# Designs tried in a protein design run: peptides against a protein of PDB entry 5HOI. Part 293

Target 1, 351 residues: chain A of PDB entry 5HOI
Amino acid sequence: FRYMPFSPAGTPFGFTDRRYLTMNEVGYVSTVKNSEQYSITVSFFDVGRFREYHFEDLFGYDLCFLNEKGTLFGQSKTGQIQYRPHDSIHSNWTKIIPLQAGERITSVAATPVRVIVGTSLGYFRSFNQFGVPFAVEKTSPIVALTAQNYRVFSVHYSQFHGLSYSLSELGTSSKRYYKRECPLPMSLPNINSDMKKDANLDYYNFNPMGIKSLFFSSYGDPCIFGSDNTLLLLSKWRSPEESKWLPILDSNMEIWKMSGGKETTDIHVWPLALAYDTLNCILVKGKHIWPEFPLPLPSEMEIRMPVFVKSKLLEENKAILNKKNEIGADTEAEEGEEDKEIQIPVSMAAE

## One batch from the design tools (peptide; made by RFdiffusion4, then SolubleMPNN)

Design b1_p27_3_s3
Fold by OpenDDE base, seed 4:
Structure b1_p27_3_s3 (fold): chain B 351 residues (1-351), chain A 27 residues (1-27)
Amino acid sequence: as target 1 above (351 residues)
Amino acid sequence: SSAARREERRKKIREEFAKRVAELLKE
């Protein structure tokens, strides 16, 4: 086993000089190899909101995370990271993460307020959006990261225990765990069955964990999409005893249904994001399970969210709102940038 | 109702997805 750099929905080079470093609902980051250099392009799906930009990469960034405010780049071997705001008003910053001998940055994540770096030795490093460090924590080896606002979803790997996950919140003063290195019930790629096609071997060498992507839903639930093409959602993560992974979409089954029961072994879902009750994805036709160039237009897949998950999220949000209203009467607590809890519309929880 | 508008949206999404799968099956 080898720790490989992971980025959400990143693609291998394959037989080409180009790949996607990352993609999500905001856009996609591509890199093209030009001799010893790389040309990176940051492209957006909403061309009216953001302008595409490019730059020359002299470092060979192999890690990337895109958000609505900027792009985080990382070099897994050197430990260099760069944050590039989409707005030219804000300055780019670069930092070197100190790595031990043989240590690699395995994943990076960025929100408008936090930057996170995870390593093959399990160093979890947190920064603000300006690259000011908060803390260094030692965890199990990190293989994947995603973040939304102050929340971080991390996937860990142990040779002895397999996959685990953590869900944490990075406040100003401390890290809170909702989940800490709990078992992740995701199947690893099956080398014997899936490796019969050279294209699957190339993908396995690029991503041995088979994690195509991980993200937070629009409701703030951790999501993971594995090699089995099943979208898992972490339900009830605020209640440690009630938390469970829900298989909310079997993408192979849905493609098969939509085909009218035809063979669809050459049609693949490439996950981008979960927005409300729809998976944003790229539909890929061909031998490779990942999108090639040019990037196809995103597609939306209907998911069936379990009713009971939505109703409890509303009850929890109502309970939080009621507690805020009870506390808000007596303490002029400074309006810190309160995490605007995405009010889940009541109408979505009644189904 | 808000529910009816959501169901109509979901129906449309399903139809568009089915159309896209049917296009890819002809390639």
Scores: peptide ipSAE 0.535, ipTM 0.925, DockQ to the pose 0.520
Fold by OpenDDE base, seed 2:
Structure b1_p27_3_s3 (fold): chain B 351 residues (1-351), chain A 27 residues (1-27)
Amino acid sequence: as target 1 above (351 residues)
Amino acid sequence: SSAARREERRKKIREEFAKRVAELLKE
């Protein structure tokens, strides 16, 4: 086993000069080898919201995280990170993460308010969006990170204990754990069965954990998509005793059903994001389980949300609305009784 | 109703996904 750089939905080069560094619901980041250099392109699915941009990469960035405000890049061996806002208003910044001998950056994540760096030795480094450091914590070896707002979902690996996960919130003054190095019930790639196909060996060498992607749902639940093509969602994570992983989608079984029970061994789901009750994904045809170039249009897969997750989300949305109405009632007590149509938040207008 | 529009959207998503799978099975 070796620690490899992980980025959400990143693809290997394979036999090509190009790969995706990362992709999600916002867009996709590609890199192309040009002699000893790389050309990076940041592309977006909503072309009206963002302008595609490119730059020359002299460092060979092998880590990436895309969000709605910018792109974080990292070089696993040198410890260099770069944050590039999508707008021209905010400046790019670069930083060197100090690495010990043999230490690698294994994953990076960025939100509009936080930057997170995880390493093969289990150093968890947190920064603000401007690269100002908050803290350094020593954890079990980090193999994957994702983040949404102030929340971080981290996956850890131990040779003795296998996979574990943490869920934390990075406040201004403190880190809160909702989950700390709890067992992760994800199947690892089976070297003996899955490696009979050369394409699976190439992917295993790129990503030995088989984590295709790691993200938060639109409701803020941690999600993981493993080599078994099952989408796991962490439910009830605010209640430590009630928290459980839910297999909310077997993508192979759903493709098989939608085919009418045909052989679908060459059709693969590549996960992007979970929005409400739909998995946004790329459908891939061929020998490789990952998308090639050009990127196919995203597809949506219906998921079956457990009733208990839906009810708690409705309660949380109601609590957020009530808290907004409490804050709004303190401000609307000064502006008169005009029938402000309750602008159903865009999140509820899809209901 | 909101619930009926949601179920219609889910039905459409399922039909579009099934169509895309059927297209890929012909390739």
Scores: peptide ipSAE 0.534, ipTM 0.925, DockQ to the pose 0.495
Fold by OpenDDE base, seed 1:
Structure b1_p27_3_s3 (fold): chain B 351 residues (1-351), chain A 27 residues (1-27)
Amino acid sequence: as target 1 above (351 residues)
Amino acid sequence: SSAARREERRKKIREEFAKRVAELLKE
């Protein structure tokens, strides 16, 4: 196993001089090899909100995280990071992360308020949006990071324990854990079965964990999309005892259904984001499981909550209704048979 | 209802996705 730099929905170079460093619902960051230099382009899906920009990269950034306010770049070997605001109001800043011998930055994440750096030795480094450090914590080796606002979803790897995850909140004074190095029930890539195709080997060498992307949903739930093309969502993470991973989409099965049961082995989902009840993704046609150039327009896939979650919601809504009726039973008000539209909680009304 | 508008949106998303898959199957 080798720790590789991970960025959400990043693609390998393959046999080309270009790749995507990252992509999400905001846009996509591409890099092109120009001899000893790289040319980076930050592109946006909402061209009316953001202007595409370009710069020369002399450092060979291999880590990237895009948000609505800026782009974080990182170089896994040198420890250099750069934050570039999309606006011209805020200045770019560069910092060198001190790395030990053999240590690599494995992932970076940025929100409008936090910058996070994770390493192959499990150093978790937090900064504000201006690169002012808050803390350094030692964790299990970090293989992937994403962040939303003050929340961080981290994936860890141990040779002995496999994949684990943490969910934390980076306040001003302290880090709070909602989950700390809990088992992550994600399947790792199967080298023996899947590596029969050269394209799969190239991707495995780029991303040995098979994590195509990780993000927070629009509701702030951690999501991960693995090599099995299943979207996992961490439900009820605020309640430690009730928290569970939900397989909310089998993308291969959905493509197969939409094809009318045809062979779809050359159609792939590349995940971008989860917005409410839809996975924003790129549909990829071809031998490579990742998008090439030019980037196709994003597609939306309907997610389906497992039936067992719908039943529990109906039970929770019944329990809420019963509690409201118990509280309302002490008030003799003859309010008539208004069709109690089950107010599906806004979070699950959109599910 | 809000539910009906959501189901209509979800139906449209399914139809658009199915159309895109059908386009890619012709390529």
Scores: peptide ipSAE 0.535, ipTM 0.924, DockQ to the pose 0.523
Fold by OpenDDE base, seed 3:
Structure b1_p27_3_s3 (fold): chain B 351 residues (1-351), chain A 27 residues (1-27)
Amino acid sequence: as target 1 above (351 residues)
Amino acid sequence: SSAARREERRKKIREEFAKRVAELLKE
C-alpha cells in the first residue's frame, strides 16, 4: 500500500495537464501544469460572495482544503503548507511541516479557526488559522481529514486492521475525542474487479482508499463517500455506545431509479457536500468517474433515511404524540393543527 | 403547511434530478 495525498473530491490529472485539487459546496480549486510550475485557480459557486483568484505555484501543491474564509495548500513531500484567505485584509502565511525520512503529508484540513495536518506516520498537527501550533499527537497513519469549526473527522489506515476513524474537537487547551480510532465499515476498492477499466486503475493509483470525499453535514455529522458510491453518515456520535454509520444514499441505485431502470454505467456521482436532506454533487458523464473541464453545474440528490430509521422516527413521533395526548387529556388546550413538521430530529443525526 | 411546502420542494428536487439524468442519458 502507498500513502497518497488526499484532498476532498480531488481529481487526478489523468491524461491532461489539469486537475481539481479539491471541491465542495463553497467552490473548486484547479491546478494547471505549465512546464515546471503550476497555475492554481480558486473558483467559487457563489460568484457574488467571493472573487475568483489565481496564483503561480512553484512548489507543486498536491493537497488542498477550501472553506468559506480561505484555502489551505500543502505539498506532501516537502511538508510546505500555505494558507490563503479569500479576503485580502488577511495575510497569506507559509510554513514547513517537519517530516521524517519517508514521511508524507497525507491530508490537510482548514476551518476559519483551525488548521490540521495529518501524515503517513500518524502525526496529527494542529494550528490556529494564523499557523500558530497547538499540539502534535501521534495516531495511526492518517489517510484523510476534514474539519468543521473545532471538529475534526480523521480516517486512519492500518495494513492489519484496515480503516478506522476518529472524531475529535480541538479546543484552546486540549483535544477531546468523541470517537478514537474506531472501525470504519467502508468497503475498500476491489483491485481485482474494478481494475478491468484503465480509468479505474488511474483513479486507484491517485486514491487507493477510494474515498471520493469526506465532509461534515450541515448538522455537523461526519460523512464519507467511498468507492462503492454509498454515502455513509455517522449518527449519534455524541453517545459513544449508540453511534452508528447509516447508509443514507446509494447513488448508483438512485441514478438507476431516476433513469427508469436504464443502463447508467457511464453516469457517476461526484460528492461535494451534504446540506440538510440533499447531497450536493457533480453528475459526471463518461468513462472517468471524476469531473473533467469545464466543471458541470452542481446537482442536488435527495437522501433517503434508511427504512428502519424512518419507521423508528414514525414510532418515536407516534409515541411522543401518544404521550402528549395522555398528558393533554386534563387540559382543554385548543386543537391548533400544529402542522407537526416531521422535523427529522437533529437528534437522529447528532443525539 | 410547512410540511407540505417541504415535501413539494423535495418533489421538485427529485424531478430536476431525474430531468438532469435523462438529459445525460441522451448525450
Scores: peptide ipSAE 0.531, ipTM 0.924, DockQ to the pose 0.505

Design b1_p27_3_s4
Fold by OpenDDE base, seed 5:
Structure b1_p27_3_s4 (fold): chain B 351 residues (1-351), chain A 27 residues (1-27)
Amino acid sequence: as target 1 above (351 residues)
Amino acid sequence: SAAAAELARRAAIRKELAERIAELLKE
């Protein structure tokens, strides 16, 4: 096993000189190899809101995270990171992360307010958006990171315990854990069954955990999309005893169903984001399970909440409605946007 | 109704996805 640099929805080079460093709902970052130099392009889906930009990369950035305010780059071996705001008003900054012998940066994440660096030795390093350090914490080896606002979803790997996850909030003064190194019920790629296709071996060498992407939903729930092409959502993470992983989409089954039951083994879902009740994704046809160039237009795929979860959410929504009817209309208590439980529309309960 | 609008939205998403899959299956 080797710790590989992970970026959300990043693709391997394969047999090409180009790959996606990362992609999500905001856009996609590509790199092209020209001898020992790389040309990086940051592209956006909303071309009216953002302007595409490019730069020459002399460091060979192999880690990337894209948000609405900027792009974080990292070099896994040297420890160099660079943050590039999309707006030219804000300055780029570069920092070297101190690495021990054999340590690698395995993942990076950035929000408009935080920068996070995770390493193969389990160093969790937090910074503000200007690269000012907050803290260094020692955890189990980090293999993947994502972040939204102040919240961080981290995936850890131990040779003895397999995959675990943490969910934390990076306040101004302290780190709060909602979940701390809890078991992650995700299947690892099966080397023996899937390696019959050379393309699967290339992807396994690039990403041995098989995590195609991880992100927060529009409701702030941690999501992970593994090698089994199942979207998992962490439900009720604010209630430690009630928290559970929900298989909210089998993407292979959905493609098969939507084809009318045709052979669809050469059609692949590449996850970008979960927006409300739809997975934003790229549909890929071919031998490679990842998008090539040019990037196809994103598609939307409806998620299916398990019937047991649909019923519970309907009961909770009824309980909230009944409480609002019992508590007279006048207390517009600013219940902070944080506690918006996923209101599943009643229409999702009927199927 | 809001419920009818939501059902129509989901039906449109499913239709677009089915069309895109059908295009990919012809390639």
Scores: peptide ipSAE 0.615, ipTM 0.947, DockQ to the pose 0.547; fails the geometry check
Fold by OpenDDE base, seed 3:
Structure b1_p27_3_s4 (fold): chain B 351 residues (1-351), chain A 27 residues (1-27)
Amino acid sequence: as target 1 above (351 residues)
Amino acid sequence: SAAAAELARRAAIRKELAERIAELLKE
């Protein structure tokens, strides 16, 4: 096994001189190889809100994270990172992350308030949006990162234990864990069956974990989209004992259904984000499971809670409603801001 | 009703997705 640089929805070069470094609901970052240099373009889906920009990359950035305020770049081998605000009012900054011999930056993430760097040796480095360091923590080897606001979803890998995940909050004074290196029930790429196609081997060499993307939902739930094309959502993560991974979409089955049961083995879902009850994605046709150039327009795909989860959620929601109606009769107990567990909207339970 | 509007929204999303898949299957 080799630790590779990971960025959300990043694509390989394949046989081309161009690839996507990352893409999400905000936009897409592309790089083109020009001899010994690279040209990077940061493009946006909302062209009225943001202006596309480009720059020459002399470092060969292989890591990227895009948010609404800026783009974070990283070079996995040298440890160089660069943050570029989309607004020209704020200055770009560059930093070198100290790496040990053989250590690589494996993933980077950025929010409007935090920058996170994860490494193949399990160094978790946190910064503010200006590149001021907060802390360095030693964890299991990090293979993927995403972040929203102050929250970080990290994926870890051990040859002995497989995949694990952490969910943490990077406050001003301290790091809090909601989940710490818990088992991640994601299917790894099947080397023996899927590697018969050269395109699958190229993708496996680029991304051995088969994690096409990871993100937070619009509700702040950790999501991961693996090689099995199943979207997993971490539900009830505030309650450690109740927390569970929900398979909220089988994208291959959904494409097959929406085709009217036709052969759809050459149609692929490339995940961008989960917005409420819809997966924002790129539909890709061809031998490669990733989008090429030009980038197709995004599509929306409804998420479907498994029938067994829908029935339980309906029962739980009825039980909560009944308890609220029973308790609503007697005591003026102080409505402390009970962390309103973002219930999966009842509308998802009705189909 | 709000429920009817939500059903209509979902039906529109499914229709657009089905149309896009049908286009891709013709290529």
Scores: peptide ipSAE 0.613, ipTM 0.946, DockQ to the pose 0.548
Fold by OpenDDE base, seed 2:
Structure b1_p27_3_s4 (fold): chain B 351 residues (1-351), chain A 27 residues (1-27)
Amino acid sequence: as target 1 above (351 residues)
Amino acid sequence: SAAAAELARRAAIRKELAERIAELLKE
């Protein structure tokens, strides 16, 4: 086993000079090898909101995280990180993360308010958006990170215990755990069954955990998409006793159904994000399970979870909040009502 | 109704996905 640099929906080079460093609902970051240098391009799906930009990379960034405000880059071996705001008004910053002998940055994440660095030795480093450090924590070895606002979803690996996850909130003064190194019920790639095709071996060497992506849903629920092409969502994470992983989409089964029951073994789902009740993804045709160049347009896949109740409850809660604000009732109640866990009716969680 | 609009939205998503899969199966 080797700790490899992980970025959400990142692709290997394969036999090409180019790859995607990361992709999500905001856009995609590509890198091209130019002799001893790399050219990085940050592209966006909403071309009206954002302008594509490029730069020369002399460091060979192998880690990336894209958000609505900027792009975080990292070099797994040297410990260099760079944050590039999309807006030219804000300055780029660079930092060297101190690494021990043999330590690697395994994942990076960035929100508009936090930067997170995880390592192969389990160092969890937190910063603000300007690269000012908050804390260093020692955890189990980190293999993947994602973040939304102040929340961090981390995946850990132990040779003895397999995969675990944490869900934490990074306040100004303290880190709160909702979940701390709990078992993650995700299947690891099966070397013996899946590696009969050279393309699967190349991907396994790039990503031995088989985590194609992880993200927060539009509702702030942690999501993970593994090598089994099943989308898992962490439900009821605010209630430690009720928290569970839900298999909300078998993407291979969905592709098979939507084909009318045809052979679809050469059609692959590449996950981007979960927006409400739809998985945003790239459909890939061919031997490689990842998108090549040019990037195809994203597709949407419905999830089975009855998110209709969740959207309706959010609209009802917003309508209640707006009515309270019109009546001039005290402002202290606003923070507490957004945190009401939407109970999915038991009858619909079993379908 | 809001329910009818949502059913129509989902039907459109399924249609677009099915069309895209049908294109990829011809390649």
Scores: peptide ipSAE 0.612, ipTM 0.947, DockQ to the pose 0.519
Fold by OpenDDE base, seed 1:
Structure b1_p27_3_s4 (fold): chain B 351 residues (1-351), chain A 27 residues (1-27)
Amino acid sequence: as target 1 above (351 residues)
Amino acid sequence: SAAAAELARRAAIRKELAERIAELLKE
């Protein structure tokens, strides 16, 4: 097994000179080979909020993470990382991550407040947004990372135990685990069934775990989209004993239904993000399961989870909190309630 | 009602997705 660099919704070069390093709800990062150099473009879906920019990459960045404030780049072999704020007011910074012999950076993630680096030897390195280090932790080998605010969702691989996941919060003084190297109930790509098409071999060589993307939902729930095209959401992660993975969307079945039951084996979902009750995705037609150039406009797919109930309960809880604040009830009790997972009443979880 | 608006929103999303899939199936 070879550890490959993972970026959320990243695409292979295939037979082309260009690929997407990453894409999500914010935008997409592309790289084009130009002899020994690369030209990187950072593009955005909200063209009113952000301006597209490009630069020459002399390092051959093969890792990328895009957020609303900047783009993190990494080179898996050299250990070089670069953070580029979208705003020109903030300076770019570069750092070299020390790697052991044969160690690779396997994934990087960045939020407006944290930078995370994971390696093939299981070194988990955390930084602030300015590249100031917090800690180095030894975990099982990291194969994928995503982050939202202070929270990190990490996927680990062991030859003996298969896939596991961790969910952690990177405070100022300490790392808290909500989940630590728990079994991840995701199927690995089946080499024998899926490799019947040469196009699947190219993708498998690029991404042997078959993780097309992983992200946090708009509600802060960890999500993963595997090779089976099923969106899994980690529910009740604040309660270790109640936490479960929910298959909230079978995207192949949804495409089939929405076609009116036609043959849809050449239509593929490429996941970007989960916003409330909709999967933001690219619909791709063709032999390749990933988007080519130019990037099609995103589409929305409804999830089956009663997220509407969660939204309404969030609004109702905010309205209750605001009313308590207006009544002058002691402020000490309220800081502890905002972080409480909204218990969906059992009666509403049955719809 | 808020419920009717939500049903209408979801119906619009489904319609747009169905139209996009139907376009892709003609290519």
Scores: peptide ipSAE 0.613, ipTM 0.946, DockQ to the pose 0.532

